Peptides against a protein of PDB entry 3T6J. Designs and how they scored, part 80

Target 1, 375 residues: chain A of PDB entry 3T6J
Amino acid sequence: PIVESYIGFIESYRDPFGSRGEFEGFVAVVNKAMSAKFERLVASAEQLLKELPWPPTFEKDKFLTPDFTSLDVLTFAGSGIPAGINIPNYDDLRQTEGFKNVSLGNVLAVAYATQREKLTFLEEDDKDLYILWKGPSFDVQVGLHELLGHGSGKLFVQDEKGAFNFDQETVINPETGEQIQSWYRSGETWDSKFSTIASSYEECRAESVGLYLCLHPQVLEIFGFEGADAEDVIYVNWLNMVRAGLLALEFYTPEAFNWRQAHMQARFVILRVLLEAGEGLVTITPTTGSDGRPDARVRLDRSKIRSVGKPALERFLRRLQVLKSTGDVAGGRALYEGYATVTDAPPECFLTLRDTVLLRKESRKLIVQPNTRLE
Target 2, 372 residues: chain A of PDB entry 3T6J as posed
Amino acid sequence: PIVESYIGFIESYRDPFGSRGEFEGFVAVVNKAMSAKFERLVASAEQLLKELPWPPTFEKDKFLTPDFTSLDVLTFAGSGIPAGINIPNYDDLRQTEGFKNVSLGNVLAVAYREKLTFLEEDDKDLYILWKGPSFDVQVGLHALLGHGSGKLFVQDEKGAFNFDQETVINPETGEQIQSWYRSGETWDSKFSTIASSYEECRAESVGLYLCLHPQVLEIFGFEGADAEDVIYVNWLNMVRAGLLALEFYTPEAFNWRQAHMQARFVILRVLLEAGEGLVTITPTTGSDGRPDARVRLDRSKIRSVGKPALERFLRRLQVLKSTGDVAGGRALYEGYATVTDAPPECFLTLRDTVLLRKESRKLIVQPNTRLE

## One batch from the design tools (peptide; made by RFdiffusion4, then SolubleMPNN)

Design b2_p13_4_s2 (from b2_p13_4, 10 letters changed)
Fold by OpenDDE base, seed 1:
Order: sequence, then structure tokens, then C-alpha cells
Structure b2_p13_4_s2 (fold): chain B 375 residues (1-375), chain A 13 residues (1-13)
Amino acid sequence: as target 1 above (375 residues)
Amino acid sequence: PTSRELIDATVRG
């Protein structure tokens, strides 16, 4: 078997300021079959990066071919097991040295254990499709999220000698139409500037990249999906995201006005963006369950994903990137916190929905380390 | 390193 491992102070999600890493480690075995799909994605990465909704001037200057591997984790020591990993977390190193992506395939498979009868917040007509394509759609989303999400974009920097990594005279901010007016100074990092929103903001960007790029036939083809299957994978991926946005409310603490999980906050933000798009794209309907207690249903209009959803996500994703690249903390915080705000305002009444989400909360899944053997 | 949590990580209950 091909064995992969890492260990150290890696992820900073438990730090409210996104700075201090938690010590963690894993040992995993390469899944060759799934890794082959991710390798094909890597082979198309340079071209796919150009499909992202920002000018090349906001993308890395030189493409560096990353590694991407699907892993079956044997042991993971940490506060939580991720679905995917992009390393290193240092933007400068990603730009100059490259990076590695991994998908923890057997971790993703844990999500497959959902019983149809226990699947919450979906229409009955969507449940079978969701169950069928949840796994495959996760593979697509994780691949895009890590490789082209976290692996995309450029930070504008002025170094200690006063030199810029961009042409101040020619680079235009696509949102303002003006020259670049802000950047990262020497010693400033993404986390140091954006602080409390940095992790969630970046996850939101990466998730948005996944949703946006999964609409491209080339991406689905890489993963082996064509025709109706490809469309179903797209639909389920988007459906899963909007459902996740609702589920995310579990991780909001109203009394403290804060989020306890960066990825879930990100997914809620995406839900808000897609709801704002209107046109019947996403609908959340409070209902009454068979037990007579509150319930809810999320509906996604498949026919409006490309016509309504994609443009909305494009605009939002571009704004995220531009604000990130320029180090515009004020603008970025205003944008992100605006979408991350949870109130009980109609029509959504998110605080009320949160009560419903909590009421319908599934029991905690226990992850047990697997064994392996040679035969 | 940047990690991605499972979407259905309703594991906190």
C-alpha cells in the first residue's frame, strides 16, 4: 500500500482569530482509483482556473502543478476529521512552492450512512436522488473546493523593499473600475488582516468555487459523469449546499451572535446569497412533521441553477476574491458579516428555523478507525 | 493547511 501521513500544528479553526494551529496528525492509504480522477482534475487545473470569475491579474502569476490524492484514513488524531485538506496553509508558500490536496474518501463515505427515513429537510421526491448522488457529488465538491478553491487567487503584496507583485498602473479592480488602492504590506497575511472572519470567508470562497465550477461539463466528465448523471450530480451538489446552509443554523449561537463552525457559517452565507437571488431558485418552507412538531423543506429549482444561481454566485464569488486580493478588510467584513447575520426577519425567519433544525437534529455519528490487511 | 469539514457534520448533537 501507498501510505501518506502528516503531523504538526496545521489547522487554526479552533482559534477564534484563525492564527494558532491545533496539533494533529493522520496516517492514510492511497485510494488509487479515486486518485486517478483527481489527477485528471489536476491536469485540467490550469485551464479551469481561467474559468473563475476574476481577471487573470487576480490569479497566481505562474501555475504550479499541485498534488492531489484520495486517501482512506486509518488513523486521525485531532478535534475533527476533515473531508479534504489543502496544504500548506501559507499563501506565500502556495504561490511559490506549490501545494498538496487530499480527499479523505472514507470520511466522505461516513456521510453515506444516512437512512432515507432520517433524511431531514428534503422533499420526498428528492430523497432517493440525494441518497444516490450524495457521495459522487461530494467527491466533485471536495476536489474543486481544495484544488481550485483554496488553490486559486492572488494576494496583492508590497514587499519590504517596496516592490509590488502587480502592476499598479495597469491592474484594474473589476468591482470598482479603478486602480488597486489596497494591498498586503510586508508581514501582513490573510489571517492577520481578516482575523475573525478569515477562516469562514476562505471556506465560503472555496465552497463557492466548487458550486460554480461543477457546472462545467469538463469537470463532470473528469469524474466520469455525462448526460443525465452529470446533471443529477450538479443538482444534488447544489441541493446539498443549500440544505447545509439550513443545517448550519445548529452552529450559530444567538446569545453570543457568533458561529461555532467556520464551514457551516460559510454554507449559511451561500444559502443567503442564493436566496437573495430570488426567482424561485431556493425555497425554504416551514412544515409540520408527522409527529405534529415543526419541520421544514428545502426546495431547489433545478431549471434555475444556471440561469439564476450561477450569475448570483459569480457576482458574489468575484466580490469575495477581489476583497481578498486587495486586503480590503472593511469591505470584506461588511459583505461577509452581512450575509452571515442571523435574524428572525421574514420571510425566512432564520431564528425560528434554527429551532426547527435543533428539533430535528440527528444523533451524533461516531467515527471508528478502520483496520486493513494484506491478502 | 486548510481543511474541509463534512457538510452534514451535524455531529455536535
Scores: peptide ipSAE 0.058, ipTM 0.745, DockQ to the pose 0.098; fails the geometry check
Fold by OpenDDE base, seed 2:
Structure b2_p13_4_s2 (fold): chain B 375 residues (1-375), chain A 13 residues (1-13)
Amino acid sequence: as target 1 above (375 residues)
Amino acid sequence: PTSRELIDATVRG
């Protein structure tokens, strides 16, 4: 077997300022069969990057072919096991040296085990479809999230000698129609500049890339989906994201106005964006469960994903990238914190919904460290 | 800060 490992101070999610890494490590075995799917995605990455909703001037100057491997984890030391990993976490290194992507395949497999009777917040008509396609849609989302989410975009930089990595005279900000007015100076990084929102903001960008690009037929073809199956995978991926946005409320602390998990905050933000789009795309309906206690249902109109959802997500995703590229912390914070605000305002009444989410909270899944054997 | 955690799986933080 091919063995991969990593160890060190890598992920900064537990640092309020997003700078200090938590000690983490794993030992894993390469899953050759699953890795082959991600290799096909890598082969199309340069073309797919051009489908993202920003000008080429806001994308990396040179495409650097990354590695993408599916791994079965033997041992993992850390506060939690991720589904996917993109490293390094330094944008400058991603732009100049490249990056590596990892999907933790056996972690994903554990997440696929869902009991229909325990599946919360979905319409009955969606449950079987959700159960059937949750796994495959996750593979698509993880691949896009890591490779084309975290692996996309450019930071505008002025180095210590005063040189720019972009043409100040010709590059236009697509949101303002003006020349670029802000950038990263020498010594400034994404994390140092955006600090408290950096991790969640970046996760939101990556998740949005996944939703946006999963609509592309080429992406679905790479993963082996066509026709009705492809449409079902798209639907379930989007449905899972809006459901996740509701579930995310578990990780909000109203008394402190604080989010405790970066990915969940990101998913709530996406839910807010899609709700704002209106036109019946997403509906959250409070209900009463069979036990007589509060419940809720999330509905996604499949027919409006491309007509309503995609344009809304396109605009939002472009704004995220432009603000990131230009180092516009004030604009970025205003945008992101605006969507991340949790109130009890109608019609959603998110604080009330949070009580429902907590009431219907599922047991935390655990990963037991596996053994290997020769056959 | 570049990892993905599964929904309804292990959560860091």
Scores: peptide ipSAE 0.036, ipTM 0.726, DockQ to the pose 0.107
Fold by OpenDDE base, seed 3:
Structure b2_p13_4_s2 (fold): chain B 375 residues (1-375), chain A 13 residues (1-13)
Amino acid sequence: as target 1 above (375 residues)
Amino acid sequence: PTSRELIDATVRG
């Protein structure tokens, strides 16, 4: 077998300021069959990057072909096991040296195991479809999230010698119509500038890229989906995201006005964006469960994903990228914290919904690390 | 490395 591993101070999610890495390590075996799908995605990555809703001037100057492999994890030492990984975490290195992507395939497989009777917050008519396509849609989302989410975008930088990595006279901010007015100075990084929101903001950008690009027929074709199957995968991917946004409320602490998980905060933000789009795209309805206790249902109108959802996500995603590229912390914080705010204001009443989410909380899934042998 | 955690991910410290 082909064995991959890494070890060190890697992820900074546990640092409130996003700077210090947590010690982490894993040992995994390459899944050759699943890796082949991701290789096809890599082959189309340069073209797909052009589909993202920002000018080429806000994208990497040169495309650097990354590695992408699916891994079956044998051992993982850390605070949590991810679904996918993009390395390194340094944006400057990503744009100048390249990066590597991995999907933790057997971890995803565990997450796919869902019992219909325990599936919360979905309409009855969506449950079977959700169960059928959750796994495949997650594969698509993880691939896009890592490769084209974390692997996209440019930071505008002035180096220690005063040189810019962009033309100040010609590059235009698509949101303002003006020249670029802010950038990263020498020694400044994404994490150092955006600090407490950096991790969640970046995850939100990556998740948004996944939702946005999964609408592209070429993406679904790469993963082997066509016709009605492709449309179902898209639907379930978006449905899973809006459901995740509701589930995310578990990880909000009202007393401290803070989030305890970066990815879940990101998913809540996306839910808020799609709710703001209106027009019946997303509906969250409080209900009463069979036990007589509070429940809720999330509904996504399939017919409005492209007409309502995509444009809303496009505008939001572009704003995220522009603010990131220009190092506009004030603008970025205002935008992101605005969508990440949890109140009990009508019509959503999110704090009340949080009580429902906590009431319907499932038992924590435990991942048991396997052994392997040669036969 | 930036990672995508599962829905039932661990809590930040």
Scores: peptide ipSAE 0.062, ipTM 0.746, DockQ to the pose 0.120
Fold by OpenDDE base, seed 5:
Structure b2_p13_4_s2 (fold): chain B 375 residues (1-375), chain A 13 residues (1-13)
Amino acid sequence: as target 1 above (375 residues)
Amino acid sequence: PTSRELIDATVRG
């Protein structure tokens, strides 16, 4: 088998300022079959990057072909095992030197083991479909999230010599219609500027890229889905995201007004964006469970994903990217924290919903080291 | 040697 490993101070999620890495390491075996799908995605990456909702001037000047491998993890040492990884975390290095992507396939597979009777917050009519397509939709989402999410976008930089990596006279901010008015100076990084929101903001951007690009037929084709299957994968991917946004409330601490998990905060933000879109796209309905206690249902109108959801996400995603590229921390913080705010305001009453989420919380699953055998 | 990661809603770190 082909063995891959990495070790070091890698992820900064546990740093409130998003700068200091946590020591992490893993040993994994390459899944050749799944890696082949991701290789096809890589082969289409340059083209798919052009489908993202920002001008080419906000994308990397030169496409650098990344590696993408699906891995079955044997041993993982760290505070949490991810589903996918994009390294390095330094945006400047991603732009100039390239990056590597991995999908932790057997980690994703663990998520598939949800029993129907324990599946929370979904309509009964969606449960079977969700169970059937959760796995495949995760593969799509992880691939897009890592490769085209974290792997996309340009930071506008003025170097130590005063030179810009963009044409100040010709590049236009698509949100304002004006020339670029802010950028990263020498020594400034994404994490150093955006600090407390950097990790979650970037995860939100990456998740949004996944949702947005999964609507593209070429993406689904790469993963082997066509026709009704492709549409079901799309639906379940979006449904999973809005459900995750509700589940995210578990990781909010009201008394401290803070989030304890960057990805979950990101998913809540996306939920808020899609709720704001209105028109019946997403509905969260408080209900009463069979036990007589509070419950809730999330409904996503499939027919409105493209007509309502996509445009809303497009606008939001473009704003995220523009603010990131220009280093506009004030604008970025205002936008992101606005959507990340959790109140009990009607109609959603998110703090009340949080109580419901906590009430319906599943026990934490333990991931254990697998055994390997020579055949 | 740093990474950005996706954590599933059901598989939590």
Scores: peptide ipSAE 0.033, ipTM 0.740, DockQ to the pose 0.126; fails the geometry check

Design b2_p13_4_s3 (from b2_p13_4, 10 letters changed)
Fold by OpenDDE base, seed 2:
Structure b2_p13_4_s3 (fold): chain B 375 residues (1-375), chain A 13 residues (1-13)
Amino acid sequence: as target 1 above (375 residues)
Amino acid sequence: PYSVELIDATVRG
């Protein structure tokens, strides 16, 4: 078997300023069969990057073919085991040197294990479909999230000699229609500028890329889905995201007005974006459970994903990227924190919904370190 | 043991 490992100060999610890495390490075995699927995605990555909702001037200048491997984890040391990894976490290095993507296949397999009777916040009619396609849809989301989410976009930089990595005279900001007015100066990085929102903001961008690109037939074809199956995978992926946005409320601390998990904050932001789109796309309905206590149901109108959801997500995702590329911290913070606010304002009453989420909290899923044997 | 609910690095507050 092919063995891969990594060790060091890698992920900075536990640093409030997004700069200092947590010490992590893993040893894993390559899953050749699953890796082949991601190789097909890599082969289409350059073309798929062009489908993202920003001008080529806001994308990396040269495509650098990354690695993408599915791994079965033998041992993982850290605060938590991810489903996917994109490294390095430095945008400048991603642009100039490239990056590597990893899917932790056996972690995903555990995540797919859900008992129907314990599945919260879904309509009964959606539960079987959700259970059937959660795994496949999550594979799609992870692949897109890592490869084309974290692996996309350009930072505008002025180096220490005053040279720009973009043409100041010709590059136009698609949001303002004007020339570029801000950029990263020498020594400035994504994390140093955006600081407390950097991690969650980037996760939100990556998740949004996943939702946006999963609508493309080419993406579904790469993963082996066609016709009705492809549409079901899309539906379940979007449904999972809006459900995750509700579940995210577990990780909000009202007393401190802060989020304790970057990905969950990101998912809540996406939920808010899709709710704002209106037109019946997403509906969260408070209900009463069989136990007589508060419950809730999330409904996603499948027929409105492309007509209502995609345009809303397109606009939002473009704004995220433009603000990131230009180093516009004030604009980025205003946008992101605006969607990340949790109040009890109607009609959503998110603080009340949070109480419901906490009441219906599922047991934490655990992964126990596996073993190997000669067969 | 670790949570499997996250795509990237898992952080619990």
Scores: peptide ipSAE 0.036, ipTM 0.707, DockQ to the pose 0.226
Fold by OpenDDE base, seed 4:
Structure b2_p13_4_s3 (fold): chain B 375 residues (1-375), chain A 13 residues (1-13)
Amino acid sequence: as target 1 above (375 residues)
Amino acid sequence: PYSVELIDATVRG
């Protein structure tokens, strides 16, 4: 078997300021069969990057072909096991040296264990479809999230010698129509500048890339989906995201006005963006469960994903990238924290919904690390 | 990285 491993102070998600890495390490075995899909995705990555809603000037100057491998994790030391990884986490290194992507396939496979009777917040008509396509949609989302999410975009930098990595005279901010007015100075990083929102903001960008690009037929084809299947995968991927946005409320602490999980905060933000789009795209309806206790249903109008959802996400995603590229912390914080704010304001009444989410919460699954042997 | 929390959350009811 092909064995991969890494170890070190890698992820900073547990640092409130996004700076200090947590010790992490894994040993995994390459899943050759699943890696083939990701190899096809890598082969199309350069073209797919052009589909992202920002000018090439806001994308990496040179496409560096990354590795993307599906891994079955044997041992993982850390506070949490991810489903996908993009490393290194330093944007400057990603831009100049490249990056590696991994999908922890056996972690993703845990999604297949979803029981219909325990599936909350979905319409009955969606449950079977959701169960059927959850796994495949996760593969798509994780692949896009890592490779084209975390693996996309450029930071504008002035180095210690005063040189810029962009042409100040010609590069235009697509949001303002003006020349670039802010950038990262020497020693400044994404995490150092955006601090408390950096991790979640980046996850939000990556998740948004996934949703946005999964609409592209080429992406679905790469993963082996065509026709009605492709549309179902898209639907379930988007449905899963909006549902996740609701579930995310578990990780919000009202008393501290704080989020405890970066990815879930990101998913809530996306939910807010899609709700703001209106036009019946997303509806969250409080209900009463069969047990007489509060419940809720999330509805996503499939017919409005492309007409309403995509444009809303496009605008939002572009703004995320532009603010990130330019190091505009004030603008970025205003945007992101605005969508990340949880109140009980109607019509959504998110704090009330949070209570519902907590009421419907079950014990988390324990992921037991496997063993393997040669036959 | 992509969080596994989404997977965990989907099985809650």
Scores: peptide ipSAE 0.111, ipTM 0.728, DockQ to the pose 0.085; fails the geometry check
Fold by OpenDDE base, seed 3:
Structure b2_p13_4_s3 (fold): chain B 375 residues (1-375), chain A 13 residues (1-13)
Amino acid sequence: as target 1 above (375 residues)
Amino acid sequence: PYSVELIDATVRG
């Protein structure tokens, strides 16, 4: 078998300022069959990058073909086990040297094990479809999230010699219609500038890329879905995201006005964006469970994903990227913290919904190290 | 990295 491993100070999620890496490591075996799907995605990556909703001037100057491998994890030492990884975690290196993507396939497989009777916050008519397509939709989302989410976009930089990596006279900010007015100076990084929101903001961007690009027929084809199956995968992917946005409330601490998990905060932000789009796209309805206690249902109107959801997400995603590229911390913080704010204001009453989420919380899954052998 | 809601233990603080 092909064995891959890494070890070191890699992820900065545990640092409130997003700068210091946590020591972690893993040992995994390459899943050749699953890796083949991601190789097809890599082969289309350069073209798919052009589908993202920002001008080429906000994308990498030169496409660098990344690696993408599906891994079955034997051991993982760290605070948490991810479903996918994009490394290195330095935007400057990503745009100049390239990057590697991995999908932790057996971790995803564990996540796919859902019992219908325990599935919360979905309508009955969606449960079977959700169970059927959750796995495949996650494969799509993880692939896009890593490769084209974390792997996309350009930072505008002025180096120590005063040179810019963009043409100040010709590059236009698509949001303002003006020339670029801010950038990263020498020594400034994404994490150093955006600090407390950097990790979650980037995860939100990556998740948004996944939702946005999964609508592209070529993406679904790469993963082997066509016709009605492709539409179901899209639907379940979006449904999973809006559900996750509700579930995310578990990770909000009202007393401290903070989030404890970057990805879940990101998913809540996306939920807020899609709710703001209105027009019946997403509906969260408080209900009463069979036990007589509070419950809730999330509804996503399939017919409005492209007409309402996509344009809303497009605008939001473009704003995220433009603010990131220009190093506009004030604008970025205002935008992101605005959507990440949790109050009990109607009509959503998110703090009340949080109580419902906590009431319906499932027991945490325990991940156990597997053994392997040669047969 | 991409995390799954029920299995990710990454905490910011």
Scores: peptide ipSAE 0.119, ipTM 0.750, DockQ to the pose 0.144
Fold by OpenDDE base, seed 5:
Structure b2_p13_4_s3 (fold): chain B 375 residues (1-375), chain A 13 residues (1-13)
Amino acid sequence: as target 1 above (375 residues)
Amino acid sequence: PYSVELIDATVRG
């Protein structure tokens, strides 16, 4: 087997300011079959990048072909095991030197083992479909999230010599219609500028890219889905995201007005965006469980994903990228924190829903080291 | 001890 290992101060999620890396180490075995799927995605990456909702001027100047490998993790040392990885965690290096993507396949597989009777917050009619396609939809989402999410977008930079990596005269901000008015100066990074929101904001961007691009037939084809199956994968991917947005409330601390998990905060933000889109796209309904205690149901109208959801997400995603590219911290913070705010305001009453989420919280799953055998 | 629903690095505070 092909063995890969990673070691070092890699991820900065535990740093509230997103700057200091946490020590991480793992040993994994390459899953050749799944890696082949991601290689196909890589082969289409340059084309798919053009499908993202920002001008080419806001995308990388040169496409750098990344590596993408699916790994089965044997051992992991760190605070938490990820499902996917995109490295390096420096946007400037990503756009100038390239990047590597990793999917931790056996970690994803653990997520698939949900028992129907324990599946919370879904309509009964959606449960079987969700169970069937959760795994495949995760593969799609992780691939897009890493490769085309974290792997996309350009930062506008003025270097130490005063040179710009963009044409100040011709590049137009698609949101304002004006020339670019802000950028990263020498020594400034994504994390240094956006600080407390940087990690979650970037995760939100990456998740949004996944949802947005999974609607593209070529993406589903790469993963081997066509026709009704492709549509079901799309539906379940979106359904999973809105459900995750509700589940995310577990990771909010009302007393401190803070989030304890960047990805979950991101998913809540996406839920808020899709709720704001209205028109019956997403509905969260408080219910009463069989035990007589509070419950809830999330409904996603499949027929409105493209007509209502996609445009809403497109606009939001473009705004995220433009604000990121231009280093507009004030604008970015206003946008993101606005959607990340948790109140008990009607109609959603998110703080009340949080109580329901906590009430219905499942027992913590344990991930254990697998056994390997020589065949 | 961490949610497998998380993409990228899992962090709990």
Scores: peptide ipSAE 0.041, ipTM 0.735, DockQ to the pose 0.179; fails the geometry check

